# Peptides against a protein of PDB entry 9GMZ, part 269

Target 1, 343 residues: chain A of PDB entry 9GMZ
Amino acid sequence: TGFPLELLTRPATERLAYFENYTVAHPRLKEVYEILMRTIAEPAGASFIFVYGASGVGKTTLRLRVEQKLTELALPKLESDRARVPVVGIEAIAPESRYFNWKEYYTRALITLEEPLIDHKFDYGVRGISRDNFGKINVESKVVAPALRRALENALIHRHPDVFFVDEAQHFGKVASGYKLQDQLDCLKSLANMTGILHCLLGTYELLTFRNLSGQLSRRSVDIHFRRYCADSPEDVQAFKSVLLTFQQHLPLAETPNLVDHWEYFYERTLGCIGTLKDWLKRVLSDALDREATTITLKDLQKRALSVAQCQKMFKEIQEGERQLSETEADVQNLRSALGLGA

## One batch from the design tools (peptide; made by RFdiffusion4, then SolubleMPNN)

Design b2_p26_2_s2 (from b2_p26_2, 14 letters changed)
Fold by OpenDDE base, seed 3:
Structure b2_p26_2_s2 (fold): chain B 343 residues (1-343), chain A 26 residues (1-26)
Amino acid sequence: as target 1 above (343 residues)
Amino acid sequence: SAALEELKKLLEKAKTYKLPEPQPIE
């Protein structure tokens, strides 16, 4: 089954929105989704989940699908417990300065946590935090980071989400030499411990540097590697081609484009990252719809492709991350062998 | 090709795993 054929008579905006909202349930996404859902349901004393992988692998798509599922599962209980939030998800921002802006982080977390609960006022116990007429949280400039933290702790305890998601979590590590990355980890650890809320940090392979700094976090963390598709694996190539075929069937165009025959070109310009592929196809679809085109051509694809230089840079970053993981796996195996535990 | 038919069958099986549609929070 492809896209609903009725979309061909609908406005370009609706056709584009269909494709934007369409998610291919590819093997790696399904695997990571099942592991993540199971870990959220049964954290076994873990306070953190780390989900790491290449930029554009689909981590944000994973988060959104888990958020959706957790919300769906919570709906019957939310009718009786209107104070509960099933899940909260934020994106960490890159610091503009040498210091991570904790005030901004706590403010965004509070806003996101309380947005769905317009009718259910909560007293944060902090002066200068209010709701506007639209139920949005307003934080006065005078409110300091420690007060915002206490407000967030109280809100997380009261709303009791199943998980707190932080996307682009590698940005916690982008602190200049004066603020120890360890202090950031200890801050997050303290927040998770004080609230009893499971935290899931999603990020690039730069998140591994953050994870490895705290041996104490490692003991209370679950690691999930969201792998790209590798061209040296026949199974991965087949999975990637299957994704192309699925996208081909779900592009709301009068004539189905042949994406699968160009799989090598798609692989070259996405490095096996399905998020990068989707974003590329979205740009090309938008251009085609603007021209009222019946299909997508190779020339249309080439016009919106990442440059070879961009792909080379991304590939180096991926290779370094994959290398670090392979070394870490080898170190764990060596440690197990040295302990007499076997492989 | 037989491989494309098998791929189609695998994809059809993969489609039966409905990721639930986001129900609007009413």
Scores: peptide ipSAE 0.006, ipTM 0.350, DockQ to the pose 0.030
Fold by OpenDDE base, seed 5:
Structure b2_p26_2_s2 (fold): chain B 343 residues (1-343), chain A 26 residues (1-26)
Amino acid sequence: as target 1 above (343 residues)
Amino acid sequence: SAALEELKKLLEKAKTYKLPEPQPIE
């Protein structure tokens, strides 16, 4: 089953939006989704979940699907408990300055907590936080980060989300010269402990540095590795080809493009990352729609492909992350062997 | 509120949305 054929008569904006909203439930996404949903339902005393993997593996897609599902599951209860927010998701912004902006983070988190049409006004107890007539939070420039933190703590306690998501969480690692990454982790740990809210940090393999820095966080964290598809695994290659086949059927074009025959080229330019693949296909689809083209050609793909240099850089970052994880797995096996538990 | 009703409508549409499976390659 492909895209709805009625889309061929619709504006380019609707055709593009269809593909943008289309998500393939590929094996790695399903696996990580099920682990994450189970961990949110039964955190077993965990305060943190770390979801790490390559840039463009699909972490944002995972987050959005979990947010959607948690909201869906909470709907029957939200009718009776209008103060509750089922889930909060924020993207950590790369600071324009070399340093993570906590004031901006807290402000964005507060805005996100109140974005749901919550009829119940919450008093943050902080001067300079107001709501406009549309319920939008306004934070005055004079409000300092410690006051915004207290407002966020109070809001999280009152709204009691099942999880607080932080996407692109590797940006917490962007610490000033002389500041410790540990201080950022201690800040997050304190927020989780003070609110009792489970935090899920999604990010690149740079999140492994957070995991390794705190033996105290490791006792209260669950780790989820969102793996890419590897070309050395026949099963992973088959899964990747199956994703290409699914995408080619869901491109709202008059003629179905043959993407599967070019699977090696798609793999070369995505490194087995489905998010990177989808973003590439979105760009190519947009160009095709702008030209009123009936299909996508290899030349159209080549125009929007990542450069070989970009792919080589991304591949080095992936290899370093995968190496660190492999070493950790070997250390666990060595520890088990040393304890007489067997490998 | 009109807004809660709009959210309910958006979420009702979302309930029917099954993540499509990758198609097997024969």
Scores: peptide ipSAE 0.019, ipTM 0.471, DockQ to the pose 0.080; fails the geometry check
Fold by OpenDDE base, seed 1:
Structure b2_p26_2_s2 (fold): chain B 343 residues (1-343), chain A 26 residues (1-26)
Amino acid sequence: as target 1 above (343 residues)
Amino acid sequence: SAALEELKKLLEKAKTYKLPEPQPIE
């Protein structure tokens, strides 16, 4: 089934919104989704989940789908427990300074915990936290980070989310190296331990640096690698072509474009990352709708493609991340062999 | 092409994995 044909008579904004909201359930997304959902349901004493993979692989799409599913599963219980929030999700902001803004982090987390749909007003026990007329949390400038932390700890304990998501979590690592990065991890560890709430950090391969810094976090964390599609795997190439075929059927244009015949060019400019592919097609669709075009052409694709230089840079970052993981897997095998456990 | 028809069949099987569409929050 393709897009609803009725969309061809609808405004360009509605046609673009349809494609934006359309999600392809590709094999890697499904696999990681099933692992993540199982780990959230049965954390087995883990306090952290790390989900890492290439930029544009689809981590944000994964988060949003898990948030939706956890909310759906919680709906019958939310009628009886109106204080409960099933899931909390925030995006980590890239710091403007050499210091992580914990005050901003705690403020954003508190704002996210107080969705307008929550009738139950919680008293944070902290002076200078108020609600506006729209129920939005306002934090006065005088409120210090330790007070906001206590407010967040109390809110997380009261709301009892199944998981706390932090997207773009590599931004924690960009601010500080060495000891300061360890202090940030210890702060997150302390928050998870004090609240009993499972934390899921999603990010790029830069999250692997967090695994190396804390042997104690490693004992209480689950790792999930969200892999891209690799051109050296016939199965991965077939899955990637399948995604292209799905997208071409769901582009709300009068004439279905042939994307599959250009699969090598799409692979070259996305590196097998489905999020990068979707964002590219969204830009091209927007341009086509603005021109009232019946279809998209190779020239339209080329106009919005990432440059070869951008792809080369992204590919080097991916190769370094994949290499670090491969070395870790080899080290585990070598350790097993040295222990006499077999490979 | 025969390859495109096989891809269509594989996709139809993959499409039956309806991740629930995000219902528009009215």
Scores: peptide ipSAE 0.022, ipTM 0.359, DockQ to the pose 0.032
Fold by OpenDDE base, seed 4:
Order: C-alpha cells, then sequence, then structure tokens
Structure b2_p26_2_s2 (fold): chain B 343 residues (1-343), chain A 26 residues (1-26)
C-alpha cells in the first residue's frame, strides 16, 4: 500500500508531514521494539535499559514509538489517575563545557513531566519552580541543581512513569576521566533508585563505556543492541532494500521514484542506518515539493547526500563500536568456557 | 580511505541478493 493519493492535491506542508510521521517497521526496529516493550513491562529488578547503536540507526524513532504505545496502554488508567504520566522522554544535551549540565538536564526533565493535559498542580517543594497560566513549568535562574534534582525526584515519584527515556545519552560520557563517568552513572543510579523509576538510556556505542565501568550497573541493567543493516549479510541487504521500496511507495509524489535500483548508493551514504536514510529522503522530498516536482531524481538525492568524508568518519565510529561489542561477546564466551559452562 | 574501500567491497558482494517487502509499525 502506498501513500493516500489525496495528498497529491494537498499543500506541500501536509505532504512533508505525512512522510515525516511515516515509520517503516523494518526488522531491526521491530525486534528492538519488542525487546524494549517486554523489558519495560517486566524489568525483573532492572533499574536501567541501555539501547545502543550507530548514530542515525533509528533510536529516536524507537523511543517515540515506545512512548506512543505506553501512552496508549496507559489511557484507561490515566482517566482514573490524572496525576500519572505513562512515559517521560528527554534528549541529553551535549555539554558546552567539559562538565555535563545537570541543571539543564533536571530542568528539561521537569518541563517534560509537565504535560499540558495534567491539570493537577503539583508542588515540587522547591522555591522558584512555578506554573504559568498555560500550565507550563517555569524554573527561575536562581534554582540550583540539587534543588532541581529534588524537584525531579518528587515529580517522578508522583507521576510514576513506566520508564524515563534519555536519548543521546552518550553525552553523559563526554567527561574526560573514567572517574567522572562513574560519578555520572552513580548520579543516574541514585535517581533511579530513589524514584523507583526504570531509566532507559539511548545512545551511540559510546554507551558501552558505561557498561564496562560499572559491574554493579550491569547486574541491574538490560542491554539492547540496535544494529544497523550490514552489507555482508544477505538478510540485512534484503531488509534494507525493502525499506527503500516502502519509502518509495510512501513518498507523496505524482511519480513513484525508483529508490531500490539505487540501493548501493543509499547504503554507501547511510551505512545501513534507516534514520539517516529517512532524514535524507525527507530533505530531498522537501526540495522536490518546493519545486513542485513530480518525482525525485538521482541529482536531487546527490544534492542532499552526506559527503564521502562524512560517511567515512561515521563508518570508522561504527566499526570501533561494533569491534568493542565483538570483543565483549568474545570475553563472555571465554569466561563461560573458563568456567566450564558450555558455549 | 581503507574504510571506504572495505564498504565498497561489501557492497559488491551484496549485489547478488533479492528483496522481500517490509511492513509498517502501527
Amino acid sequence: as target 1 above (343 residues)
Amino acid sequence: SAALEELKKLLEKAKTYKLPEPQPIE
């Protein structure tokens, strides 16, 4: 099934919005979604879920789909418990300094917990946190990070989300020393333990450094690897081309572009990352709609493609992350063998 | 770069495979 043909008579903004909101259920996304949903439903004493994978693999799409599903599942309970928020999702900001900005993190988390539909005024117990006339939280500049933490702890306890998502969580790790990284993890662990809220950290392979530093976190964490599609796997190539076919059918253009015939070029410039592919196609679609074009050409694709130099850099970062995972898997296997546990 | 050449070699090996259709996540 393709896009609704009625979109061809609609404004460019509606046509673009259709494609932006369209999500392909590609095999890796489906697999990770099912594992993540199951883990959220039955955390089995886990305090953390780590979802790691290449930049642009689709982690944000995964988060948004899980947030949507958790909200849908919570609707019957939200009618009776208007104080409850089913899920909280934030994006971690890259620190402007060598230090992670906890004040900004807590402020953004508090703002996100204040969904407009929550009529219940919660007193955060902190001076300088207020709601405006529209129910939006306002945090005064004088409020310090420890006070914002207490406010967030109280808000998380009161709102009781099923999970707290932190996207781009590798930004917690941008601290120059392994010791400072441990301090960040201990801070997050303390927040999870004090609130009883399951935390899901989504990020790049830099999150593996978090896994390796804390043998205590590993006992209370579930790890989910969101893999890219690999060109050396026939099944992965098939899945990738299938995603291209689906996007081809869901581009709201008068003439269906042939994306599948260019699959090698798409793979070269996305490294098998479906988020990168979608963002690329979105940019190209926007340009085509602005020109009132009937289709997308190879020239249009080339104009919005990542440069070869960018792809080479991203590929090196991916290879290093995949190498670290392979070494970890080998170490587990070696440990099992050394313990006399079968492979 | 060696990484780009490796990617190209992987793509050349992948040319022989036929495609199945993906389903949307509702």
Scores: peptide ipSAE 0.033, ipTM 0.585, DockQ to the pose 0.494; fails the geometry check

Design b2_p26_2_s4 (from b2_p26_2, 16 letters changed)
Fold by OpenDDE base, seed 3:
Structure b2_p26_2_s4 (fold): chain B 343 residues (1-343), chain A 26 residues (1-26)
Amino acid sequence: as target 1 above (343 residues)
Amino acid sequence: DKVLEELKKRLEKAKTYKLPAPQPIE
């Protein structure tokens, strides 16, 4: 089934919004979704979930779908427990300095946690945190990071989300020294332990460096690798082509473009990352709708493609991450062999 | 009324459309 044909008579904004909201349950997304949902339901004493993979693989889409599902599952309880927030998700900001801005992190977390519950005032126990007339949290400049942390701890305990998502979590690792990186890990660990709230960190392969620094986090963490599709795997190529076929059927254009015949070009410019593919198609669809075009051409695709230089850089970052994971798997095998458990 | 409106808003956000599987390609 393609897009609703009624969209062809609708404004360009509605047609674009349809495609933006359309999500394909491609095999890797489904697999990671099922693992993540199971881990959230039964964390088995884990305090952290690490979801790592290439930029543009679809981590934000995964997060959004999990947030939707957790909210759906919580609805019966939310009727009686108005204080509860089923899930909270923030994006970590890249530090402008050699230091991670914890004050900003805690502020954003508090704002996001409290936005759904404007009418249910909570006392954070911290002076200089207030709600405006629109229920938005205002944090006065005088409020220091330790006070914001206590406010967040209290809010997380009170709201009791099933999981706390941090997207772009590799930004915690962008600190000048390994000592400071350990302090960041200990800070996150302490927040999870003090609140009893499961944390899910989503990020690029740079998140592995952060994960590997804490042997203590490793004991209380679940790892989920969100892999891209690889051109050397016939199954992955088939899955990628199937996604292209699905997207071409769901582009709200009068004439269905043939994307599948150009699968190699799509693969070359996305590296098998479905998020990158979707974002590319959104840009091209927007241009086509602005021109009142009936279809998308190869020239339209080329106009909005990532450059070869961008793809080469992204591919190098992916290869380094995939290499680190392969080495870790080899280290596990070596450890098992050394323990006499066999290969 | 406000409580019902907030529930409706949460419900609308929580509308889990089944993730459509990709179309099989031969």
Scores: peptide ipSAE 0.123, ipTM 0.653, DockQ to the pose 0.079
Fold by OpenDDE base, seed 5:
Structure b2_p26_2_s4 (fold): chain B 343 residues (1-343), chain A 26 residues (1-26)
Amino acid sequence: as target 1 above (343 residues)
Amino acid sequence: DKVLEELKKRLEKAKTYKLPAPQPIE
């Protein structure tokens, strides 16, 4: 079944919004979703979950789907426990400076945690944090980062989410010195320990650096690798083609474009990353809708494709991340063999 | 309760977006 045919008579904005919100449950997304949901339900004493993978693999889509599911599961309890927030998710912002802005992070976290129009005024115990008449949190400029941290700790304890998501978490790692990176990890660890809230950090393979630096986090972390599709795997190629087939049926155009016949070109310009593929198709769809076009052509695709240079850069970053993981897997196998545990 | 109403609205919007499995290529 394709898109609702009624969309063809709707405004371009509605047609684009349909495709933007459309999500394919491709095998890798489903696998990581199931692992993440199980880990959130049964963290087994873990304080952190690391979800790492290529840029554009679909980590934000994963987060949003987990947030949705946790909210759905919590609904019956939220009728009786009006103070509870089932999940909180923020995106870490790339620092304008070489230093991560903790004040901004805590402010965004507080705003997001309190965004549900909670009629129950929570006192954060911090002067200069207020709510407007719409329940929106306002933080005065005079409020310092340590005070915002205490406010967030108190709010997280009171609201008791099942998980705290931080998307684009590699932005914590952009601090120029390994020591400052450790301090940031210790800060996050302290927040998780003080609140008892499970933290899930989603990001690129740069998150692997966090695993190596914090021997204390490694003992209390679960690692989830969100893999791309690989062209050397027949099964991965079939899965990628299946995603293309699904997207071509869900582009709200009068004529269904043949994307599957161009699968190699799509793979070349996405590196097997479904988020990159979806974003590309969204840009091309937007252009087609603006022209009132009946279909998408190869020329339309080429106009919005990532450059070969961009793909080469992204591929090098992927290869380095995949190499580091493969070395770790080999080390585990070598250790098992050395222990007389069969390979 | 405005919170519960907003959460229900978010969920209704979200329920409309089933996670369909990709169609197998025969």
Scores: peptide ipSAE 0.039, ipTM 0.645, DockQ to the pose 0.081
Fold by OpenDDE base, seed 1:
Order: C-alpha cells, then structure tokens, then sequence
Structure b2_p26_2_s4 (fold): chain B 343 residues (1-343), chain A 26 residues (1-26)
C-alpha cells in the first residue's frame, strides 16, 4: 500500500504534511525503540540513558515515537491521576557563550512539563513564576537559576514522568572547559537523584565525551548506540533499499519515482542516515509540489543534495565516533582478558 | 526483480506497525 490516492487532488500543503508525518519503522529504529522502551520500563537502578549516533540517523524520530507510546500507555492511568505527566521532552540549545544557560534550560523544561496541564495549576513555591492569560508559564527576569531548579525539582516530583528526554544533548559538551562540563554533569546527576526521574540524553557521538568524564554516571547509565546503515553489510544495504522503496511508495506524486535504482547515490549523500534521507526527500518533494511536477527526477535530487564537502565532513565525524566505540569494545575485551574471564 | 519483490514483502510486514497518530490532547 502506498499513499492515499485522494492526496493527488489535495493542496500541496496537505501532500507535504502527509510525507512529513510519515515514519518508516526501519530495522535500526525498531531495535533501538525496543531497547529504549524496555530500559524505561525496567531501569534497574539507572538514572541515565545515553542514546548516541550520527547526525541525521533518526534520534528525534525515536524520541517522538517513544513519547507517543508512553503517552498512549499512560492514558488509562491519567484518567485517575490527572496530576501525572507521562513523559517530558526538550531540546538542548547550543550555548551562545562559554557558559551553558541553565536559567533557559530550567525555564524550557518547566514550560514543556506544564504545557499539557494548563488547566491544572501547580504552585512551584517560587515567586516570579506565573501563568499568563493564555495559561503559558511566564518566568520573570528576576528569577535566578537556583530558584528555577527548585521549581523544576518540585514539578518533576509532583508530575512524576516515566522519563525526561533531552535531545541534542551534545550541546552540554560545547562548554569550553572540562571542569565546567563536569559541573554540568553533576548538576544533571543531582537533578535526576533529587527527583528520582530517569533522564534520557539523545545526541551525536560527542555524548561519548560526557560518558567518559564521570565514572559515577557510568555506574548508573545505560548506553544505546543508534547505528547508521553500513554499505559493507549486505543486510544493512538491503534495509536501506527497503527504506527507499517505502519512501518511493509514500511520496504523494502522480508518477512513482524510481528511488531504489539510485540507492548508491542516496547512500553517498546520506551516509546510511535515514533522517538525512527523509529531510532530503522532503526538500525535493516541496520543490516538486511548487512546480506542480508529476514526479521527481535525478536532477531534482541533485539540486537539494548535500555537497560532497558536507558529506566528507559528516563522514569524518561518524568515523571518529565509530572508532571511539570500537576502542571501548577493545578495552572491555582487554580488561576481560586481563581479569582472566576469557574472550 | 526478485530483490524488489522480497523488499516489497518485507515492507508490507513492517507497515503493520501502525504507530498510532498522536491523538490531540483535547
């Protein structure tokens, strides 16, 4: 089954929205989803989950799907417990300065946590936090970061989400000094410990630097590697071609484009990252709809492709991350051998 | 192409995971 054929008579905006909302349940996404859902259900004393992988591998799609599923599973309980929020998810902002803006982080977390519960007033015990006439949280400029932290701790304890998601969490690491990075990790650790709320940090391979800085976080963390598809694996190539075939059938165009025959070009310009592929096809679909085109051509694909220089940069970042993980696996094996546990 | 037919069959099995559309929280 492809897209609903009725979409061909609909406005370009509805056709584009259909494709934007369409998610392919590809093998790596399904695997990581199952591991993440199991870990959230049974954290076994973990306070942190790290989900790391290439930029554009599909981490945001994973987060959104887990948020949807946790909300669905919580619905029957939310009828009786109206104070509970099943899940909270924020995106970390890149710091404009050498300092992470904790005030902004706590403010965004509070806004996101309370947005579903506009009708359920909670007193945070902090002066200068109010709701506007539209029910949105307003934080006065005079409210300091320690007061916002206490408000967030109280809100997280009261609302008791199953997990707190932080997307683009590598942005915590962009702070110029290792000491400041450790202080940030200690702040996050303290927040998780004080609230009893499981934190899931999603990000690039730069999150590995976070994991290595705190030996204490390592003891209470679960690691999930969201791998790209590799061209040296026949199974991965087949999975990638399957994703192309799925997208080909779900592009709301009069003539089905042949994406599968160009799989090598798609692989070259996405590095096996399905999020990068979807974003590329979205841009090309938008251009095709604006021109009232019946199909997508190779020229249309080339016009919106990442440059070779961009792909080379992204590939170097991926190779460095994959190398660090391979070294960690080798170090574990060397440690096991040195302990006499065998291979 | 036999590969394309096998890919289509795998895709039909993967499509059965209707991720429920988020119901708007009324």
Amino acid sequence: as target 1 above (343 residues)
Amino acid sequence: DKVLEELKKRLEKAKTYKLPAPQPIE
Scores: peptide ipSAE 0.021, ipTM 0.383, DockQ to the pose 0.029
Fold by OpenDDE base, seed 4:
Structure b2_p26_2_s4 (fold): chain B 343 residues (1-343), chain A 26 residues (1-26)
Amino acid sequence: as target 1 above (343 residues)
Amino acid sequence: DKVLEELKKRLEKAKTYKLPAPQPIE
């Protein structure tokens, strides 16, 4: 089963939007999705979930799919409880300075949390927060970060989301000093504890450095590794090829391209990261649609591929993250052995 | 209720996103 054939008669914008919106439920995405959904449903006293993996592995896709599912599951209850927001998701911004902008973080979180709730006025307990006729929150420049935090705490308690998502959460770690990083962790921990809202931080392997700094978070955190596909695993290679086969059938072109025959080249330039693969194919599809092309060629793929130098850099970052996790797994095994627990 | 309409609209947009399993390579 491929794309709807009627798309071939539709504008290029609709054809591109179809592919952009198309998501393959590849094995790693499904696995992580199921673990994350179970953990959100049964947090067992956890206050944090860490989802870490390579850039372009599909963390944002995972977040969006979980947000969709949580919204779907909440709908019957939202008809009676109109104050509830089922899920809130924000993207952490890379700090322009050596300091994380907590004011901006709280503002964005509050805006995102309250955006759907146009008809329900909430008193944030803070002067200088208003809502327009379109439900958009306006935060006056005079409102300070501690006041915005209190407003967000009150809003999170009142709206009671099942989870608070922070995408690109490695950006919390991009602070000039380890002390400030600990203060940021303690700030997030305090927010989660004060609100009773489960926080899910999604990020690159740089998030591990952030996680390891807080020995206290370890007792109240669940870790989810979103792995890439590895070329040394026959199962992972088969899964990656299966994704290529699926994408080739869902490119809204008159002639189905053969992506599977080029699987090694796709693997070389994506490192087994399906998000990177999808974004590459989107760029190539956009170019093909602009030319009114019937298919995509290897030359079209090569034109939009990441450079070897970019792939080498990304691979080094992945290897370092995978190494750190492997060492942690070995340390757990060593600890178990030292405790006289069988392997 | 604009909230419910917006949530339904987000959901309708979300429901159009089938999560198809990848086709097995035979």
Scores: peptide ipSAE 0.083, ipTM 0.675, DockQ to the pose 0.081

